# Designs tried in a protein design run: peptides against a protein of PDB entry 1MQS. Part 122

Target 1, 223 residues: chain A of PDB entry 1MQS
Amino acid sequence: ILKMLFLNKDLNNNDNITTITDDIFNQQEIIWKVLILDIKSTATISSVLRVNDLLKAGITVHSLIKQDRSPLPDVPAIYFVSPTKENIDIIVNDLKSDKYSEFYINFTSSLPRNLLEDLAQQVSITGKSDKIKQVYDQYLDFIVTEPELFSLEISNAYLTLNDPKTTEEEITGLCANIADGLFNTVLTINSIPIIRAAKGGPAEIIAEKLGTKLRDFVINTNS

## One batch from the design tools (peptide; made by RFdiffusion4, then SolubleMPNN)

Design b2_p21_7_s4 (from b2_p21_7, 15 letters changed)
Fold by OpenDDE base, seed 2:
Structure b2_p21_7_s4 (fold): chain B 223 residues (1-223), chain A 21 residues (1-21)
Amino acid sequence: as target 1 above (223 residues)
Amino acid sequence: SEKEREERYQYILDKYKDLIP
């Protein structure tokens, strides 16, 4: 259990991409997946990753989101695209058409609340929300699987966390509250989760706080 | 800027880890 809690930290950010990919490659069976990009994210990926890195990550094919793409219903897809209405609509259409087996959505920047709501609404209509495994933006990370979906009922949490006018103290306080809520949820489920969160934003803060709480709890329970 | 590049790099690295199931 402790090992599971620490697994998120052991990826030393100081390791180069090659080392990280090699470590991952050696530890897990490669799951082949499709990478869906837009023009902006293509430039970003190209600046940081080499083709070999993508291959090591199990990316068998990469395509632009606006391109006509052949259906690969047995292959999971990773979207790394800008948070735009257009891209959301395309993703939803891909979902409707069963273009891929699973959808891992990563937005290149913060997803506005209205677009998140739009995504959620459209996905709900499709009845295929279970195929969306992950949704990430710059600050938030959440799993959209219906069976695991719950609300902490914290008013305007997303807006507050993404509002540039929000103070660091406010963010920290809110993150603490969210972490507490998540902790209570975990205790209710009676399962220690692997915590995944987007880096560089509130999600990371929440993840760290939650991780600490869980570790402390496990230590205290085993003692 | 170098800073922006580094931020992007770190962002992608972080995301890349998340991209790999």
Scores: peptide ipSAE 0.017, ipTM 0.517, DockQ to the pose 0.020
Fold by OpenDDE base, seed 5:
Structure b2_p21_7_s4 (fold): chain B 223 residues (1-223), chain A 21 residues (1-21)
Amino acid sequence: as target 1 above (223 residues)
Amino acid sequence: SEKEREERYQYILDKYKDLIP
């Protein structure tokens, strides 16, 4: 939760909530943000964070996604909401109206492919895809910027990775294939990327595999 | 209590792995 509130930056895992918030508050300039929740995520946040914790994390305003919200065009927004068609439509409407400066979207559970495609299509139509800086769910970590979007043409990769019936062996194999595809893409572009991935899911596995491949390649080319 | 809050926090982090610092 704290990671999300700090725009998914890396935090120390060994510290309690109070220590983490105090350390960050004392060391860095606070970026003020809006936190947008739904009923389910409100219960989640309220169970673990106090109002003071939110303030220390730079949350100046928090509200429900279905509530009427005043525009804050110079303030970044964090969405922590359920992956539903209704919530996606509201986010897109907020984007269209320039309600916030930047959009950091965190879904509370896995985002189905059909909803991801719907989000992408609607955002594309607005011409404001550059304002969406991050999209996260339990398994995904990506930036929705059209100029940087490409496909590896791997059939049903997202569905396979998010299907609870998929075996660990199948997941590992698919992650390896994705990492290979990304590696080949990197070599084609002839640029070393900064790898960013959500923790605890397939994205982390892929990132680790890709990192290893890149390191091995660099070592072998310099030897 | 603060201890109970921390336990709940850890539970939520385990459930929502993408929220782990």
Scores: peptide ipSAE 0.012, ipTM 0.428, DockQ to the pose 0.034
Fold by OpenDDE base, seed 3:
Structure b2_p21_7_s4 (fold): chain B 223 residues (1-223), chain A 21 residues (1-21)
Amino acid sequence: as target 1 above (223 residues)
Amino acid sequence: SEKEREERYQYILDKYKDLIP
């Protein structure tokens, strides 16, 4: 939930809510945003977060999705709502009306295929797909944020790779996990990419591992 | 299952193409 409130940035889940919010507050400028909830998600948020936590997370206003909400075209919005046709229609209407500057959509449970198709279709028609920055459900372990950029959504990957306290074993393990994720992604795209990575760092390690996996796969598929 | 996961990935990727300009 906190990760969502910080636009799904990597957070240290081992820390308490106060520590996380304080650390983020100290490291980065707070991005003020609107939180849109439904009845179910309101109960969820209330059970986990205090009002002060929302404020520290940069939530200026929180409202129910079915409530009349004033346009805030310069403010990003986080939706945390049930995956229903009704909610999707409301989100799309908000998009059409330029109600917010950016849309971060988090569904409280799995988004059914038919609803994902509906969302995609409606968004495509609006011509404002660039305003939708994220779409999450419980089964989405990677996202496409830009046409040429995607994320595996591995928690604390950057922190782990850059923390001097991280062991070589931990780095190697993480690189392997990243390579596996990339490999799976490549397979879903059904094309073999040209791999480019910076030399002398984790990126090179990952690239090498990925390359090996791809080569092995091609050999095994052709045999 | 791994198969279900792969199907989900492919589905999501295909639909994201409609979301990306």
Scores: peptide ipSAE 0.024, ipTM 0.577, DockQ to the pose 0.061; fails the geometry check
Fold by OpenDDE base, seed 1:
Structure b2_p21_7_s4 (fold): chain B 223 residues (1-223), chain A 21 residues (1-21)
Amino acid sequence: as target 1 above (223 residues)
Amino acid sequence: SEKEREERYQYILDKYKDLIP
């Protein structure tokens, strides 16, 4: 949750929440953000964080997604909401209306493929995909901005990774293929990526494999 | 240059040590 509030930057999870917020607040300029919640995520946040923690994390205001919210076009927004069609439609509407400067979307649980496709389609139609900076769920950690978004042309990858019935071996194999694709893409684009991965899912596996490939490449190139 | 690219990669990899499990 704290990672989310700091735009999914790496945080030391072993420290006290207050210590983390204090350290970050003192080390860098605070970026003021709006936090958009739903009823479920409000309960989650309230169970873990105090109001003071939110303030220290740069949350200037928090609101429910279904509430009427005033436009803050110069302020980035963090969404932490359930992956529902209703919430997606609201987010897209907020995007259309330029309600915020940037959108960091964190779904509280797994985003189904159909909803991901719906989100992507609606966002693409708006022509404002560049404002969507991050999309996170249980399995996904990616930037939804063109031209930064691309396809590896791996069939059924999303379905395989998001199906709880998929075996660990299948996941590992697919993650390896994805990592290979990403590695090749990085080399082709000749741009150093920012690698982010949620812990405990396919993203972590992919990040680890990609990191290893990059390290090996550097070592071999220097030999 | 290739050298510059390698240096950049190494720099980033060093930063990512804590980010990549």
Scores: peptide ipSAE 0.000, ipTM 0.292, DockQ to the pose 0.029

Design b2_p21_8_s1 (from b2_p21_8, 7 letters changed)
Fold by OpenDDE base, seed 1:
Structure b2_p21_8_s1 (fold): chain B 223 residues (1-223), chain A 21 residues (1-21)
Amino acid sequence: as target 1 above (223 residues)
Amino acid sequence: LKFDPIKDLTEEFKKLVEEFK
C-alpha cells in the first residue's frame, strides 16, 4: 500500500509506517496527489493507515470513485479501486475530462485480461494514453482489524455455511472464494503460512483448497 | 519463498493501447 502511495517506488520495508513516511517526507520533495478509492479499498486503507500517514505520503485529497469529484487538472491521481467494468469506465471518463494531470491506476485485486483489454481500448480512443503512467494490480482481499487478526469480509459466510438449506455446490463455491481470498492474503503478507483448521467442516475444505493453491503456486514459480 | 503481492501491468497495457490505435 505504501509503495503505491509513493508511485510504486521501492521502499525500506524494514521500518514501520511512520518511519518510512517520515524518512521519505524529509528526504524527498513531496509530490501532492489525489487518492481515489472505492468502498472496499477505503476500508483496507483505513485499517492500515492513518490520516497523518496519507498526508505524509503526499495525499492532499482522498475521495470515492463514485462521488462527484472536483477537477484538479494539475494534480496527479492515484486510483486504488476494485477491478470492475464500472470503475474502468469511470477512470476513462475522468481521463477524457482531464480531471487530473496523471493517472496511476492500482487495482485492489487481479485485473482480468478482458478488463485490461477494455481499459486499453477505451483509453486508446481518448488519445490521452500518455497520461496513464502506471497500471498495477494487487492482491488485497482482506481487511486488517488487528495486528494478528484479519477478515475477508465475505458477506454472510457463517450463515451460508451453517444454513441447512445451503447446497453442497454453494458450500463448495463459498469455500473456494474464501480460499482465494486467503491465497491473496498470503501473497500480500509475502510468507507461506502453516495452515491450521478444524477437522470435519468447511474450514478443512478451505484449508485443503488453500494448500493446493499455495503448492501449485510454489511449483509454478520454481519451475 | 517470496511472493509478489503486486503486478506491474503498465507495459502490457501500453502495448494493448497501441494495438487498438
Scores: peptide ipSAE 0.597, ipTM 0.905, DockQ to the pose 0.702
Fold by OpenDDE base, seed 4:
Structure b2_p21_8_s1 (fold): chain B 223 residues (1-223), chain A 21 residues (1-21)
Amino acid sequence: as target 1 above (223 residues)
Amino acid sequence: LKFDPIKDLTEEFKKLVEEFK
């Protein structure tokens, strides 16, 4: 998150948030930026950062992407939003309207190829591609509630997994989504976990999927 | 193993933009 707020510059990851923000605040001229969020990313940011951290990172204003926002044509904007068609369309509209001086786009999770292409296509039509400085995928699709406790904020996950009326396909799909979220969490934490799950239920399915993803990732990264 | 939790898509995006022009 901090890396994103500093326009994906290299940061010393060994320092805590406060130390990083203080060091940058004291040593470098702060570039004031607008932070554009959605509901999910707002929760994520709020769980990890304090208001003071945002200010120290140069975030003068933050707003929801779906809200009406005043033009700030001389101010760069950081988008940290879900990779959805709706959000892409809004970003493009903001670009068309010259709402901000520069656009730093960060998606909260992996951007599908089709959406990347859609974004590119729409931007190409605007003729304003030069204003888009960065496009990044983040892997922060979780909310940190406590240092060792987090939530994927998947709606009705428990209910769905425990409802006897839920189909196998629905369970499988949900388990896949959960596994993806956990995988992203692991990547963010930058540690390989020991996976523990109860046997005979959805947790085992999730654990298996997660394990596979992690193994595949490790193999591909070390090769 | 150090994981990279961020993927830079900028270059790929820019290339795609040019392809659509």
Scores: peptide ipSAE 0.597, ipTM 0.907, DockQ to the pose 0.732
Fold by OpenDDE base, seed 5:
Structure b2_p21_8_s1 (fold): chain B 223 residues (1-223), chain A 21 residues (1-21)
Amino acid sequence: as target 1 above (223 residues)
Amino acid sequence: LKFDPIKDLTEEFKKLVEEFK
């Protein structure tokens, strides 16, 4: 999440949120940005970041994507929203209206190919593609901590996932078990990770399941 | 394999935009 707020620049992941924001605030001139959210991403951001953290990251204002927003044609915008047709249409409309100077688009989950193509097609018609500086998707909206290599020590996991005779139900069950193990590990470490997984395989399934569990947990603990 | 949960789609997106022009 912090990486996104700093336009996906490399950050030192070994430090906590406060240390990272303080270091950036002290070392670099703040680039003021607008943060555009939806209901889901608002819950995620609110669970992880304080209002002061957003300010230190250079977020001057944050708004819901469906709300009426004042044009700020000289200010760059960060979108952090669900990968839906509705949100894509709104982003394109904002682009058409020159609502912001630059567009940094971050989807909260994997963007399907058909929606990526739809976004590209609509943007091509506007003639304003140069204003779109970044397009990212994420598996889950979680904060990156220093990566630690660990194993869940699940017996025969590799064999099960790579055996052509393994059923889809068996794979799904194993992925759920792995996600549960990872969830417990995250809780033990007391840090919300950025989940990274290869697309198109069991790793993606695990990432999605883990992300859902973490989101539910964060929402329930903050409620 | 550093599984990066964040995927940069910018290049692919820009390519698609050009294809639709």
Scores: peptide ipSAE 0.605, ipTM 0.907, DockQ to the pose 0.479; fails the geometry check
Fold by OpenDDE base, seed 2:
Structure b2_p21_8_s1 (fold): chain B 223 residues (1-223), chain A 21 residues (1-21)
Amino acid sequence: as target 1 above (223 residues)
Amino acid sequence: LKFDPIKDLTEEFKKLVEEFK
């Protein structure tokens, strides 16, 4: 997984994850990348890596492949997704739309030849094969733990956020509190969250605040 | 047969792309 995050460069295998990330962080210029995941790969990554590990690997944004993602045409993308026809079609669509500058494709398991041929055929039609820098498949034998469902148990948060009498200031304050709670949870469980929020509402505000807090934390811990 | 858990398909992929052009 770490090798993938560093664009499949040769890593010294004798070191723990922390040492590897620290060494790379100190020795090489960080290339900022987008990480595209699916549900399966999200669970895999979350079981192995910490939030700080992703940031040290230069992952600035991570998203689910099936989610609507904003174009970042100047940013390279790492795909780590299941080898399915659906995911291949999405990758090709992302390529067609110039969603990212470069594409590093890593399948979570062995890619059947028919799907490899399908990917190649579709890419050939786009005329943008030069943007695909890598295609890898792998076999990961990870025991993924069951997803944990938890609540922050903030009293009446939903009601307050949806009450038309609530002021913008109150909403902002509550969103900050929620973001703080989520941040603390992330640190406590030592897990990497994928943040997904509805657009145009309090959830987006919370997501942005949480993202900022996580970024700031990593920057401050590395300084 | 040494099982390699990670396989680089890039060259094969590029070859296939050219074949479909």
Scores: peptide ipSAE 0.593, ipTM 0.904, DockQ to the pose 0.325

Design b2_p21_8_s2 (from b2_p21_8, 12 letters changed)
Fold by OpenDDE base, seed 2:
Structure b2_p21_8_s2 (fold): chain B 223 residues (1-223), chain A 21 residues (1-21)
Amino acid sequence: as target 1 above (223 residues)
Amino acid sequence: LKFDPIKDLTKELKELIEKYR
């Protein structure tokens, strides 16, 4: 997260958030920028950073992507949002309208290829590709509630998984989303977990999906 | 196993943009 706020510059990883922000604040000229979030990323940011941390990172304004935002054509913008068609369309519209000077786009999870192509196609039409400085996948699909305790904060997940009216397709879809979020969490922590799940329920399905994703990733990264 | 939690798509995006021009 801090890396993103500093436009993905290399930060000394060994320091506490406070030390990192203080060091950067003292050593480098602060670049003032706007932070654009969605509901999910707002929760993620709020769980990890304080308002003062954002200020120290040069965030002058933070807003929701779906909110009406005033143009700041001389100010660079950091987007930290979910990889959705809706968010892509909004970003492109902001680009078309010259809402900001520069665009640093950070998706909270992996951007599907079809959406990447859609983004590229739309940006090509605008003729303003030069304003897009960075595009990253952050794999931050979780909220830190306590040290070493993470939540995906999927709306009504517990209720949906335990509701007898929920369809098998809905359960499968939700389990896939949970597995994706857990996978992203594992990548962020940079450690392979021992997976423990209750048998005979959604937790087992999630565990299997997560295990498969981890194995596939290990194979692909070692090749 | 070192996981990279961040993937840079900038180059790929720029290449795709040129493809659609």
Scores: peptide ipSAE 0.570, ipTM 0.898, DockQ to the pose 0.739
Fold by OpenDDE base, seed 4:
Structure b2_p21_8_s2 (fold): chain B 223 residues (1-223), chain A 21 residues (1-21)
Amino acid sequence: as target 1 above (223 residues)
Amino acid sequence: LKFDPIKDLTKELKELIEKYR
């Protein structure tokens, strides 16, 4: 969410929202933006961010997509909305009317191919494709908004992963077990996490395995 | 490995827009 608010710039890997927003607010010129939400995404944003966080991210105003919004032709807009035909039509209408200077579109879940094509077709007719700067979708319907620290209580996991005598096969096996444990935890919580892992080590392997499991699960449940 | 639940569709969209022009 914070990345979205900062137009998907690389943010420092600090887990503290306040620290991130403070650092950016103090070090960089804030780009003022409008945030357009729907009912679902409003709940998500409200659960994660405070009003002060939005302000520090450069959000001047936030509104519902279905609301009658005043034109701000010199202000970039961030859309964070459900991937529906209705929302796409509204976004395209906003584009046609030059409601904002730039369009950063973030769908709250996966955008179906047919809707992507519909968006493309409609935008092509407008001749204003240059105003669309970014389009993102999220693979997961649920973002864990509350950080929780937990342990799988796997005996000697740290020692095993850091022992130079441990074989690659043993590491791979342990990583698979950890990923399974995490997957089960995710299922129990009934929320899909944002996975963050250090690069170049076992954590990355675990993250990849977990990601694959989660993707497979989402595909199977939507099916 | 950062599993980013976010997929960038920008390039794909731009390509599709050109297809429909």
Scores: peptide ipSAE 0.569, ipTM 0.898, DockQ to the pose 0.505
Fold by OpenDDE base, seed 1:
Structure b2_p21_8_s2 (fold): chain B 223 residues (1-223), chain A 21 residues (1-21)
Amino acid sequence: as target 1 above (223 residues)
Amino acid sequence: LKFDPIKDLTKELKELIEKYR
């Protein structure tokens, strides 16, 4: 997240958020930027960063992507939003209207190929591709509420897993979704966890799926 | 093993944009 706010500059990862922001603030001329979020990314950022951290990162204004935003044609914008067709259309519209000077686009999860192509096609029509400076995918499918505690915020997960009417296929699908979210979390933390799960339930299924994903990833990275 | 939580799509996007021009 901090790397994104500093336009993907290399940050010394060993320091506390406050120290990093202070050091950057003191060492570099602050580039003031607009931060555009959606509901999901707002929750993510709010859980990790304080308003003061955003200010120290040079965020002058933050707004929701669906809100009517005033044009700031001389100000660069950072988008941190879900990879959806709707968000892409809004970004392209903002580009077309010269709403900001530069566009740094960060998707909260993997952008599907079809949406990447759609984005490219729409941008090509505008003739303003030069304003798009960066496009990144991130793996932020979780909300950090407190140290050592996070949530994937999957709606009704507990209810679904404990409802006797839920089919095995539905349980398997949900477990896969949870495992995917956890996998993305692990990638974000950049540390391979020791997985602990209760035996004999959905937690074990999730743990196995996650373990498999991690192993496959490690094997593919080392090959 | 370092996981890269960020994938840079900038180059790929630019290439695709040129393809559609």
Scores: peptide ipSAE 0.570, ipTM 0.898, DockQ to the pose 0.691
Fold by OpenDDE base, seed 5:
Parts: C-alpha cells; structure tokens; sequence
Structure b2_p21_8_s2 (fold): chain B 223 residues (1-223), chain A 21 residues (1-21)
C-alpha cells in the first residue's frame, strides 16, 4: 500500500510504516496526490493506515470513486479500486474530463483480460493514453511489508507442484494448505502483507486463497 | 516463484491501446 502511495517507487523495506512515512515527510519534496477509493479499498486502507499516514504520504484528498469529485487538473491521482467495469468506466470518464494531471491505477485484485481490453479500448478512443502513467493489479488481501523470505518448510511442495503426475485436486489442496500457513504467518507478524504471485500457476491460486482469508479476517475483526 | 502480488500491466495496456487505434 505505501509503495502505491509513493507511485511504486522503491522504499526501504526494513522500516515500519511510521519510519517510512517520517523519512519521506522529512524529504524536501512531497508530491501531493489525490487518492480515489471504493468501499472495499477504503476498509483495507483504514485497517492499515492512519489519517496522518496518508498526509505524510502526500495524499491531500481521498474520496470515493462514486462520489462527485472536484477537478484537480494539476494534481496526479492514485486510483485504488476494485477491478469492475463500473470503476473502469468512471476512470475513463475522469480521463476524458481531464479531472487530474496523471493517472496511477491500482486494482485491488487481479484484472481480468476482458476488462483490461475494455479499458484499453475506451482509453484509445479518448486519445489521452499519455496521462495513464501506471496500471497495476494487486491482491487486496495482501498489504506489502518487506517480504521477509520465510519458508513454510513444506518439504515436498516444490516436487508436488512440479510433478506432471500431480492432479489438479492435489495442487488445489496443497495450495490451500500453503495459504493457511501464510495466513497464520501474517497473523503472527500482525501486519497485512502485499501478496505477490506469478500469474497462471499455483502461486496465483495460493494468493487468491490467502487474500480471501485475509479479507474475511479483516471484516470479522472490524465488525 | 517470487510471489509478487503486484503485477505491472502498464506495458500490456499500452500495447492494447495501440492495437485499438
């Protein structure tokens, strides 16, 4: 999340949120940005960041994507929203209206290919593709702390996942077990990680399962 | 397998935009 707020610049991963925000706040040049959220991402951000953290990250204004927002044509915008057609249409409309100077789009979960193509098609019509600086999809369920490389010490995981004789059901079961282990680790660290997974393989399955578990946990703890 | 939950789609999007022009 913090990386997103700093336009995906490399941050020192060993520092806690407070240290990172303090270091950046002490830097002479804060880039002021607008943060656009939806209901889901608002809950996620609120669980991890304080209002002061947003200010220290250079977020001047944060608003819901469905709310009427004032044009700030000289201010860059960070979108952190669900990958839905509705949100894509709103982003494109904001682009058409020159609502912001630059667009940094972060989807809270994996963007389906069909929606990526829809976004591309709509942006192509606007002729304003140059304003889109970054597009990321991420797993909402994972808030990036410095990835400490930890092993769940599942000795046979690599062999099982790479054996061509392993069934899809076995892979799914193993992925569920790995996700459970990761979830427990996250709870132990008491920080919500940013989940990164390679697409098209077991890692994506694990990431999705872990994300679901974390979302359920956040919802249940805030409730 | 570096579990990178964040995928940069910028290049792919730009390529698709050019395809639809």
Amino acid sequence: as target 1 above (223 residues)
Amino acid sequence: LKFDPIKDLTKELKELIEKYR
Scores: peptide ipSAE 0.573, ipTM 0.900, DockQ to the pose 0.441; fails the geometry check

